# Peptides against a protein of PDB entry 4Z63, part 7

Target 1, 334 residues: chain A of PDB entry 4Z63
Amino acid sequence: LCLGMNDLTGNIPEDLFHLKRLNLLGIQENRLSGSLSREIRNLSSLVRLDVSWNLFSGEIPDVFDELPQLKFFLGQTNGFIGGIPKSLANSPSLNLLNLRNNSLSGRLMLNCTAMIALNSLDLGTNRFNGRLPENLPDCKRLKNVNLARNTFHGQVPESFKNFESLSYFSLSNSSLANISSALGILQHCKNLTTLVLTLNFHGEALPDDSSLHFEKLKVLVVANCRLTGSMPRWLSSSNELQLLDLSWNRLTGAIPSWIGDFKALFYLDLSNNSFTGEIPKSLTKLESLTSRNISVNEPSPDFPFFMKRNESARALQYNQIFGFPPTIELGHNN

## One batch from the design tools (peptide; made by RFdiffusion4, then SolubleMPNN)

Design b1_p8_5_s2 (from b1_p8_5, 5 letters changed)
Fold by OpenDDE base, seed 1:
Parts: C-alpha cells; sequence; structure tokens
Structure b1_p8_5_s2 (fold): chain B 334 residues (1-334), chain A 8 residues (1-8)
C-alpha cells in the first residue's frame, strides 16, 4: 500500500496489520499520530516500511524479529522516543535504517555482527548520548552513516581504522573532540569518499601532517569548528576532491596554488577565515567550473546535506552533491 | 558566508 503524501490523520487502522501478504507499506508524509502499533508484527511479508514525515510518538515497538523480510525501515521526522528496539538492532534482513530527526535517546547500540545486510544508517538529529559505538565497523556492508546532531562525546574510536565499507560519513555537530585523532583514524577507511565533520573540534588545530592521506576523498566538510592552522598540505593528494568546505574557521596563511589542481573541484568554500595573500590564479583554471560536463550520475550519500547562509537562516537542503551550485566562496577573510 | 552540514 502506498498512501504517502496525503493529509491522512489519526492512527493506522488496526485491520491494516492483518494484511500478511503486504510487502510494502508507505504512509509517509501524512499527519498520522499516536504510537506505531505493535501489530506491525503481523505484516510478516513486509520488505519496506515507510512511516516517515508523520506525527508518530512513543517508543518504536520491539517486533522486528517477526519481520524477517524487512529491508527498509524509514521513520525519519517523527516524535519517536526511547532507544532502538533490540529486535531492530539485531535485524539480519535490514539494509536501510532511517530514523533521522526523532527524539531517540540513550546509548546507541547496534549488534553489527547480526546486522549483516545493513548498508545505510541515518540516526542524525536525535538525542543519543555517550560515545560512538566502537563496533560499527563490524557492520561489514555499512556504507552510509549519518550520526550527526547527537551528543557523542569524546573521540572517533580506533576501531574505525577497520571500517572498510564506510563511504559516506557524517558526524556534524556531535560534540566530537580531537580532530588529529579523527583524521588519523579515518584515513584508513579506504572507501571513504564523503566526510562531514562540521560543528565539532571547537577551537582545535587542523592538522597539517603530510602523513595523512585520503585517496578517494571527494567531499570534505569541516566547517564552523573555529579551527586554527593553515590549509592542510595532506589534502593536496586527494585528487578526486569535488567539494571542500572549511568555512567559519580561524584558518590562516595563504590559499595554496594546489587548490586549483583539483580537476573535479566544483564547490569551494573557504569563507569566514583569516586567509591572507592573493587569490591563486590556478582557481581560474578549475576544469569543473569551465566545462559543463560534470557527471551528474555519481553515487551520493543517502543522508541530505544542508547549507546555511547565516546562523539565523533556514538551511537549504541538498539531496545530492551535484545539487550544490558551482561555487567559489572566499569572502570574509580578515 | 555559508557552511555545509548534514544537519539543519
Amino acid sequence: as target 1 above (334 residues)
Amino acid sequence: PSWVSSVE
């Protein structure tokens, strides 16, 4: 059943849960309220459940052991509270879990050794606390991870050196510390193409360690961290770089000429720093800005990006990296 | 001046 994008109100009729042959339930983008019924357990053939963009409240029912075919659970933008149910955190069938923008709380715990199919996890904008789960690298297919806007105090776990499946990672605004350790760990993620670390590491020094290397890095966002230092020399080896945002820091020194050597770099924001010197002439030769043939079909993170023009402005949502306009922002450097 | 994030 696909009933999304309507003005449906109230609870889901309990009789709907008698549909034992139902493979897809989509009721997203409505005004459905109350608790998500435990009777979803009766949907034993369910492959996709989309309850996103509703007014659901209470705890997510612990019935996912009765849903052996469930691959997709989308519950983003609701009022869910409590933790991730144990059966959901142990689901061997689940490929994608999206619970972004809820009120989920407590310590994040996933049984990654059981979650053998999990490839996408979005838990951004919740109330999870404690530390990042050290066992996330045990989710051997986990490619997309958004944990942004939670309270994960401390450092990136050393175990993330072994996070070989990780391609797209966001930790924006998660109270993280030690950027040097974080980058030193995450450089070992050989498939990492997108790294978003905005609103962390407050007032730390951006490491300029030439031993750091991110071979496949396409998107680096480390904005609004009040970071000190200069443009990091290690970044010059990331030849696939497409998007760089280091805005709203305290970075100093010259913008290096190698910034114009990135053939795929179409979005550069270095604004609101303390950079000095001349604008590199190499920026005027960026092939991506002169040629119209940007390949629009590259894989993107499953999590959205947001661009804030001002602290008081509503963020613009971008669902794809290539949704960003070709940009060079160098303003407010002094 | 703008910044990118994965959150609002």
Scores: peptide ipSAE 0.412, ipTM 0.923, DockQ to the pose 0.925
Fold by OpenDDE base, seed 5:
Structure b1_p8_5_s2 (fold): chain B 334 residues (1-334), chain A 8 residues (1-8)
Amino acid sequence: as target 1 above (334 residues)
Amino acid sequence: PSWVSSVE
């Protein structure tokens, strides 16, 4: 049953929960309000539940033990409060959980040992607090993780050295500290292709440790951190780099010539730093900007990117990395 | 002045 993209109001009719053979319930992009009914437990055949972009409030019901086939739960952009229900945090069937842009709070806890199918987690823009869950690497299929806009004080857990499934990771604006530790840990994530760390590490030094290596890194975003230091030499080994945003830092020194050796680099933002010297001539030879053959078919994060053009403007949403225009931004360097 | 993030 797909009723998305309407002006439906009120609650879900109770009789809808009698549909025991229902595999897909999509009621997204409506004005549905109130609590999400506990009677969703009666939908024992449910594979996909999409309640996103509504006015739902209250706690998410703890009934996911009664939904043994549920693979997809989409609840982004609602007013949900409380924690992740215990049955949801233990769901062995769940592949994708999206609860982005809610009011969920408390300590983030997932039973990753039970969540054997979880591959995508979006909990961005919530009120989770405390530390990052150290057991996330136990989610052995977890590839996509957005935890941005939460209050995860402290450091990236040392356990994330073992996060082999991790490919796309965002922690933007999550009150993280110790960028040197974070990068030193996350370099061990052999499948990490996208790393977004914007609005963390305020005023720290960007490490220039030549021992750091991100083999598969395609997207690095560490904007608006007030980071000190220079363009990091370790980044020159990330030969697959496609997007680099280090804007709104306090980075100094020259832009190195090796920045133009990235064959796939189509988006570079180094703006609002203190870079000095000449613009590297190698930037004029970026193959990605001269050739139209950017392979559009590469896997992208499930979480959206946002480009904020100014502090007061609404951010532009980009659902794919290749939605970004080819860009070299070097403005506002002193 | 723009920056990229995973959040609006």
Scores: peptide ipSAE 0.405, ipTM 0.920, DockQ to the pose 0.876; fails the geometry check
Fold by OpenDDE base, seed 4:
Structure b1_p8_5_s2 (fold): chain B 334 residues (1-334), chain A 8 residues (1-8)
Amino acid sequence: as target 1 above (334 residues)
Amino acid sequence: PSWVSSVE
């Protein structure tokens, strides 16, 4: 049953929960309000639940043990409060959980040893606090992780060295500390292609350790961290780099010539730093900017990107990396 | 000058 993209108001009719053969309930992009009914438990055949972009409030009901076929739960952009319910945090069927842009709070806890099917997790823009969950790498299929705009004070857990499934990771604006430790851990994530760390590590030094290596890194975003140091030499080995944003830092020294050797680099933002010297002539030879053959069919993160032109501007949303215009931004350097 | 993030 698909009822999305309407002006539906009020609660879900209780009789809807009598549909025991219902595989898909989509009621997204409405004005549905109140608590999400516990009677969802009666939808024992449910594979997909989409309640996103509504006015739902209260706690998410702890009924996911009665939903053994549920693969997709989409609840982004609601007013949900409390934690992730225990049955949801233990769901063996769940492939995708999206609860972005809610008011969920407390310590983030998932039973990753039970969540054997979880491949995508979006909990961005919530009120989770404490430390990052050290057991996240036990979610052996977890590929896409957005935990941005939470209050995960401290460091990236050492256990994330074993996060082999991780491909797309965002921790933007999550009060993280110790960028040297974070990069030293995350380099062990052999499948990591997208790393977004914007608005963390405030005033730290960007490590220039030549032992750091990100083999499959395509997207690196570490903007607005006030980072000190220079362009990191270890990044020159990330031959698949497509998007680099190091803007709004305090990086110094020259822009190195190797920045133009990235054949796939189509978006470069080094603006609002303290870079000196000449613009590398190699940037004028970037193949991605001269050739039309950007491979549009590459896998992207499930989470959106946002581009802010300034602190007061509304962010532009980009659902795919290739939605970004080809860009070289070197402005506001001294 | 702009910056990229995964959040608004």
Scores: peptide ipSAE 0.411, ipTM 0.924, DockQ to the pose 0.939
Fold by OpenDDE base, seed 3:
Parts: sequence; C-alpha cells; structure tokens
Structure b1_p8_5_s2 (fold): chain B 334 residues (1-334), chain A 8 residues (1-8)
Amino acid sequence: as target 1 above (334 residues)
Amino acid sequence: PSWVSSVE
C-alpha cells in the first residue's frame, strides 16, 4: 500500500493494521501526526515501512520483534523522540534504517551482532550524545553510515580499523576530535570510497603522513574545520579520487601538481584557504573535465550531500555525487 | 565560497 506524497492528515486508521499480508506500507510525505501506533506489530508480513516526511511524534514503538520480515524502515524527517527501540536495535531482518532528521536522544546503541543484515544506517541530524558506538564494525554488512549532526564527543573508535564493510561514511558536524587518529584508523577501511568529515576537528593540523593510504577513496570532504597544514601528500595515492572538498580551512603552501593527475577528479574545492603560488598546469588537463563520459552508474551513498553557498543559505541537496557540476573552485586564497 | 556536507 503506497499512499505517499499526499495531504493525508491525522493518524493511521487502526483497521489498516489488520492487513496481515501487507508487505509494503508507504505513507511518506504526508501530514500524519501523533504517535506511531504500536499496532504496527500486527503487520507480521511487513518488509518495508516508510513513514518519512510526516509529523509523527513520541517514541518509536518497541514492536520490531513482531516484524520478522522487515528489511526497510524509513522514518526520516519526523518528530520522533527517545532512543532506538530495543527490538529495532536487535532486528536480524533489517537491511536499512533511516531515522535522519528526528529528535532521537541518548547514547546510540545497536546490537550489531544481532543486526546481521544491516547495510545502511542513517541517523544524521538527531540528538544522540556520548561516544561513537565502538561495536559498529560488528555489523558485518554495514556499508552506508550517516551519523552526522549528532554530539559524539571524542575520537573515532580504534575498533573502526576492522570496519571492512564500510564504504560510505559521514560524521559531519559531530563534535569529533583528533583528525590524525581518525584518518589513521579509517585508512584500514579497505572498502571506504566516501568520507565526509566537515565541521569537525576545529583548528587541528591536517596530517601529512606519507604512511596514510586510502586506496579506494573517491570522495573526501573535510570542509570548514579550520585545519592547518598543507595539501597532504598521502592523498596523491588515492588514484580514484572524484570529489575533493577541503574548503574553509587554513591550509597553506602550494597546490601540488599531482592534483591534476587524478583522472576521475571532476569536483575540486580548495576555496577559502591560504594557498599560495601558481595554479598547477596539470589542472587544465583533468581528463574528467575534458571528456564527456562521467560513469553515471557508480554506487553512491544512501545519504544526500548538501552544498552550502554561505552559512545563512539553505543548502542545495545532491542525492548523487555526479549531481555536482564539474567544478574547480580555488577562490578566496591568499 | 561553499562547502559540502551530509547535513543541512
């Protein structure tokens, strides 16, 4: 049953929960309000629940133990409060959990040893506090992780060296510290293609450690951190780099010539730094900017990207990396 | 001047 993208108001009719054979309930993009009914437990055949973009409030009901077929739960952009229900945090069937842009709070806890099917987690823009959950690498299929805009004080856990499934990771604006430790840990994530760390590590030095290596890195975003240092030499080994944003830092020195050797680099933002010297002639030879064939069919993060033109502007949403226009931004350097 | 993030 798909009832998304309407002007439906009020609560879900209770009689809807008698549909024991229902595999898909989509009621997203409405004006549904109140608490999400506990009677969802009666939908024992449910595979997909989409309640996103509504006015739901209260706690998410602890009924996911009665939903053994549930693979997809989408609840982004609601008013949900409390924590992740225990049954949801232990769901062996769940592939995707999206609760982005809610008011969920407390310590983030997931039983990753039970969540054997979880491949995508979006908890961005919530009120989670404490430390990053050290046991996330125990979610052996977890590829996509957005934890951005929460208050995860401290460092990236050392356990993330073992996060072999991790492909797309965002921690933007999560009060993280120690970029050197974070990069030193995350380089061990052999499948990591997208790393977004914007608005963390405030005033730290970007490490120029030649031992750092991100073999499969396609997207690196470390903007607006006030980072000091220079263009890191270790990045030159990331031959698959497509998007680099290091804007709004305090980076100095020359833009190195190797920045033009990235065959797939189509988006480069180094703006609002303190770079000096000449623009490398190699940038004029970027194959991705001269050739028409950007490979549109590459896997992308499940979380959207946002481009902020200024602090007061509404961010532009990009659902795919290739939605970004081919860009070289070197403005506001001195 | 702009920056990329995963959050609004």
Scores: peptide ipSAE 0.407, ipTM 0.920, DockQ to the pose 0.919

Design b1_p8_5_s3 (from b1_p8_5, 4 letters changed)
Fold by OpenDDE base, seed 3:
Order: sequence, then C-alpha cells, then structure tokens
Structure b1_p8_5_s3 (fold): chain B 334 residues (1-334), chain A 8 residues (1-8)
Amino acid sequence: as target 1 above (334 residues)
Amino acid sequence: SSYISSVE
C-alpha cells in the first residue's frame, strides 16, 4: 500500500493493521500525526515501512520482534522521541534504518551482533549524546553511516580500525575531537570512499603525516573546522579523489601542484583559508573538468549532502555527489 | 562562499 505524497491527516486507521499479508506500507510525505501505533506488530509480512516526512510524535513502538521480514524502516523527518526501541536495535532482518531529523535522545546503542543484515544507518540530526558506539564495526554489512548533528563527545573509537564494511561515513557537527586520531583510525577502513567531518575538531591541526593513506577515498569534506596546517601530503596518494572540500579553515602555505594530478577531481573548494603563492597550472589540466564523461552511475551515500551558504539560509540538498556542479573555489584566501 | 555538510 503506497499512499505517499498526499495531504493525508490524522492517524492511520487501525483496520489497516489487519492487513497481515502487506509487504509494503508507504505513507511518507503526508500530515499524519500522533503516535505510531503499536498495532504495526500485526503486519507480520511487512518488508518495508515508510512513515517519513510526517508529524508523528512519541516513542517508536517496541514491536520489531513481531516484524521478522522487515528490511526497510524509514521514519526520517518526524517528531519521534526517546531511544531506538530494543527490538529494532536487535533486528536481524533490517537492512536500512533511517530516522534522520527526529528528536531521538540518550545513548546510541545497537546490538550489531544481532543486526547481521544492517547495511545503511541514518541517525543524523537527532539528540543522541555520549560516545560513538564502539561496536558499530560488529555490524559486518554496515556500509553507509550518518551520525551527523548529534552530540558525540570525544574521539572516533579505536575499534573503527576494523570497520571493513564502512564505505560512506558522515560525522558532521558531532562535537568530535582529535582529528589526528580520527584519520589515523579511519585510514584502516579499506572500503571508505566518502568521509564527511565538517564542523568538528575546532582549531586543531590538520595532520601532515606521510604514513596516512586513504586508497579508495573519493569524497573528503572537512569544512568549517578552523583547522591549522597546510595541504596534507598524504592526500596526494588518494588517486580516486573526486570531491575535496577543505573550506572555512585556517590552512596556510601553497596549494601544491599534485592537486591537479587527480584525474577524477571535479569539485575542489579551498575557499576561506590562508593559502598563499600561485594557483597551480596543473589545475587547468584536470581531466574531469575537460572531459564531459563523468560516470554518473557510481554508487553514492544514502545520506544527502547539503551546501550551506549562510547559517540562516536554507541549505541546498544534493542527493548524489555528481549533483554538484564542476567547481574550483579558491576565493577568500589571504 | 558555501561549505558542504551532511546535515541541514
């Protein structure tokens, strides 16, 4: 049953929960309000539940043990409060959990040993606090992780050295500290292609450790951190780099010539730094900017990107990396 | 200028 993108109001009729053979319930992008009924437990054949973009409130019901076939739960952009219910945090069937832009709170806890099918997790823009969950690497299929805009004090856990499934990771605006430790850990994530760390590590030094290596890194965003230092030499070994945003830092020195050797680099933002010297001539030879054949069919993160112009302005949403226009931004350097 | 984030 798909009833998304309407002007439906009120609650879900209770009789809908008698549909025991229902595999898909999509009621997203409506004005549905109140609590999400516990009677969803009666939908024992449910594979996909989409309640996103509504006015739901209260706690998410702890009934996911009665939903043994549930693979997809989308609840983003609601008013849900409390934690992730225990049955959801232990779901062996769940592939994707999206609860972005809610009011969920407390310590983030997932039983990753039980969540054997989880491949995508979006909990961005919630009220989770405490430390990052050290056991996320135990989610052996977890590829996409957005934990941005939560209050995770401290450092990236050392256990993330073993996060082999991790491909797309965002921790933007999560009160993280120690960028040197974070990069030193995350370099061990051999499948990591997208790393977004914007609005963390405030005033720290960007490490220029030649021992750092991100072999498969395509997207690096470390904007608005007030980072000191220079363009890191270790980044020159990331031959697949497509998008680099280091804007709104305090980086100094020259822009190195090797920045033009990235064959796939189509988006470069180094604006609002303190770079000096000449613009490298190699930037005029970027193959991705001279050839029209950007392969549009590359896998992207499940979480959206946002281009923030001003703190008060509505951010532009980009659902795919290739949605960004080819860009070289070097403005506002002194 | 703007910057990229994964959140609004």
Scores: peptide ipSAE 0.514, ipTM 0.945, DockQ to the pose 0.869
Fold by OpenDDE base, seed 2:
Structure b1_p8_5_s3 (fold): chain B 334 residues (1-334), chain A 8 residues (1-8)
Amino acid sequence: as target 1 above (334 residues)
Amino acid sequence: SSYISSVE
């Protein structure tokens, strides 16, 4: 049953929950309100539940043990409160969980040893607090993780050295500390292609440790962190780099010539730093900007990117990295 | 100038 993209109001009719053979319920992009009914438990054949972009409130019902076929739960942009229900946090069938832009709170706890099918997790823009869950690497299929705009005080857990499934990771604006430790850990994530760390590590030094290596890194965003230091030499080994945003930091020194050697680099923002010296001539020879049509068919994160003018401004949403125009921004330097 | 994030 697909009823998305309408002006439906009120609650879901209770009789809808008698549809025991229903595989897909899509009611997204409406004005549905109230609590999400516990009677969803009666939809024992449900594979996909999309309740996103509504006015739902209250706690998410703890009924996911009665939904053994549920693969997709989309609840982004609602008013849900409380935690992740225990049955949802233990779901062996769930592939994708999207609860972005809610009011979920407390400690983030997932039973990753039970969540054997989880490949995408979006919990961005919630009220989770405490530390990052150390057991996330036990989610052996988890590739896409957005935990941005929560309050995860402290460091990236050491256990994330073992996060081999991780491909796309965003922790932007999550009160993280110790960028040196974070990068030292995350370099062990051999499948990591996208790393977004914007609005963390306030005033720390960007490490220039040549021992750091991100072999498959395509997207690095570490903007608005007030980071000190210079362009990190370890980044020169990330030959697949496509997008680099280090804007709104306190980085100093010269822009190194190796920045122009990235064959796939089509978006570079080093604006609003304290870089000095000449613009490298190699930037005028970037192959991606001179000769190549960027392949639009590359795997991308499930979470959107946002271009922000400031912390309070409405951001422009980009669903794909290639939605960004080819860009070289070097403005507002010394 | 603008900057990129993963949140609205």
Scores: peptide ipSAE 0.507, ipTM 0.945, DockQ to the pose 0.837
Fold by OpenDDE base, seed 5:
Structure b1_p8_5_s3 (fold): chain B 334 residues (1-334), chain A 8 residues (1-8)
Amino acid sequence: as target 1 above (334 residues)
Amino acid sequence: SSYISSVE
């Protein structure tokens, strides 16, 4: 049953929960309000539940043990409060959980040992607090993780050295500290292609440790951290780099010539730093900017990117990395 | 100037 993208109001009719053969319920992009009924437990055949972009409130019902086939739960952009229900945090069937842009709170806890199918987690823009869950690497299929815009004070857990499934990771605006530790840990994530760390590590030094290596890194975003230091030499070994945003930092020194050696680099933002010297001539030879043959079919994060222009302006949403225009931004350096 | 984030 797909009723998305309407102007439906009120609550879900109770009789809808008698549809025991229903595999897909999509009611996204409406004005449905009230609590999400516990009676969703009666939808025992449910594979996909999409309640996103509504006015739902209250706690998410703890009934996911009665939904053994549920693979997809999309509840982004609602008013949900409380924690992740225990049954949801233990769901062995769940592949994707998207609860971005809610009011979920407390300590984030997932039973990753039970969540054997979880591959995508979007909990961005919630009110989770405390530390990052140390057991996230136990989610052996978890590739996409957005935990941005929560209050995960402290450091990236040492356990994330073992996060082999991690491909796309966003922690932007999550009150993280110790960028040197974070990068030193995350370099061990052999499948990490996208790393977004914007609005963390305020005023720290960007490490220039040549021992750091991100083999598969395609997207690095560490904007608006007030980071000190220079362009990190370790980044020159990330030969697959496609997008680099280090804007709104306090980085100094020259832009190194090796920045133009990235064959796939199509988006570079170094703006609002303190870089000095000449623009490297190698930037004029970026193959990605001269040739049209960027493979558009590469896997992308499930979480959206946002280009934030001003604090008060609506951010432009980009659902894919390749949605960004080819860009070299070097403005506002001195 | 703008910067990239994963949050609205």
Scores: peptide ipSAE 0.503, ipTM 0.942, DockQ to the pose 0.847
Fold by OpenDDE base, seed 1:
Structure b1_p8_5_s3 (fold): chain B 334 residues (1-334), chain A 8 residues (1-8)
Amino acid sequence: as target 1 above (334 residues)
Amino acid sequence: SSYISSVE
């Protein structure tokens, strides 16, 4: 049943939960309000539940133990409060959980040992607090992780050295500290292609440790951290780099010539730093900017990117990496 | 200038 993208109001009729053979319920992009009924438990054949972009409130019901076929739960952009229900945090069937842009709170706890199918987790823009869950690497299929805009104070857990499934990771604006430790840990994530760390590590030094290596890194975003230091030499070994944003930091020194050696680099933002010297001639030879055939069909994160111009302007949303225009931004360097 | 984030 697909009722998305309408102007539906009120609560879900209770009789809808009598549909025991229903595999897909999509009621997204409406004005549905009230609590999400616990009677969802009656939908024992449910594979996909999409309640996203509504006005739902209250706690998410603890009924996911009665939904053994549920693979997709989409609840982004609602008013949900409380924690992740225990049955949801233990779901062996769940592949994707998206609860982005809610009011969920408390400590984030997932039973990753039970969540054997979880491959995508979006909990961005919530009110989770405490530390990052150390057991996330136990979610052996977890590829996409957005935990941005929560209050996960402290450091990246040492256990994330073993996060072999991790490919796309966002921790933007999560009150993280110790960038040196974070990068030193995350370099062990052999499948990591996208790393977004914007609005963390405030005023720290960007490490220039030649021992750091991110072999498969395609997207690095570490913007608006007030980071000190220079262009990190370790980044020159990330030969697959496609997008680099280090804007709104306090980086100094020259832009190195090796920045033009990245064959796939189509988006570079180094603006609002303190870089000096000349623009490297190698930037004029970036193959990705001279060739028309950028492979548009590469895997992207499930979480959106946002281009923020200022604190008051609505950010532009980009759902795909290749949705960004080919860009070299070097403005506002002093 | 702008910067990229993954937050609304």
Scores: peptide ipSAE 0.513, ipTM 0.945, DockQ to the pose 0.880; fails the geometry check

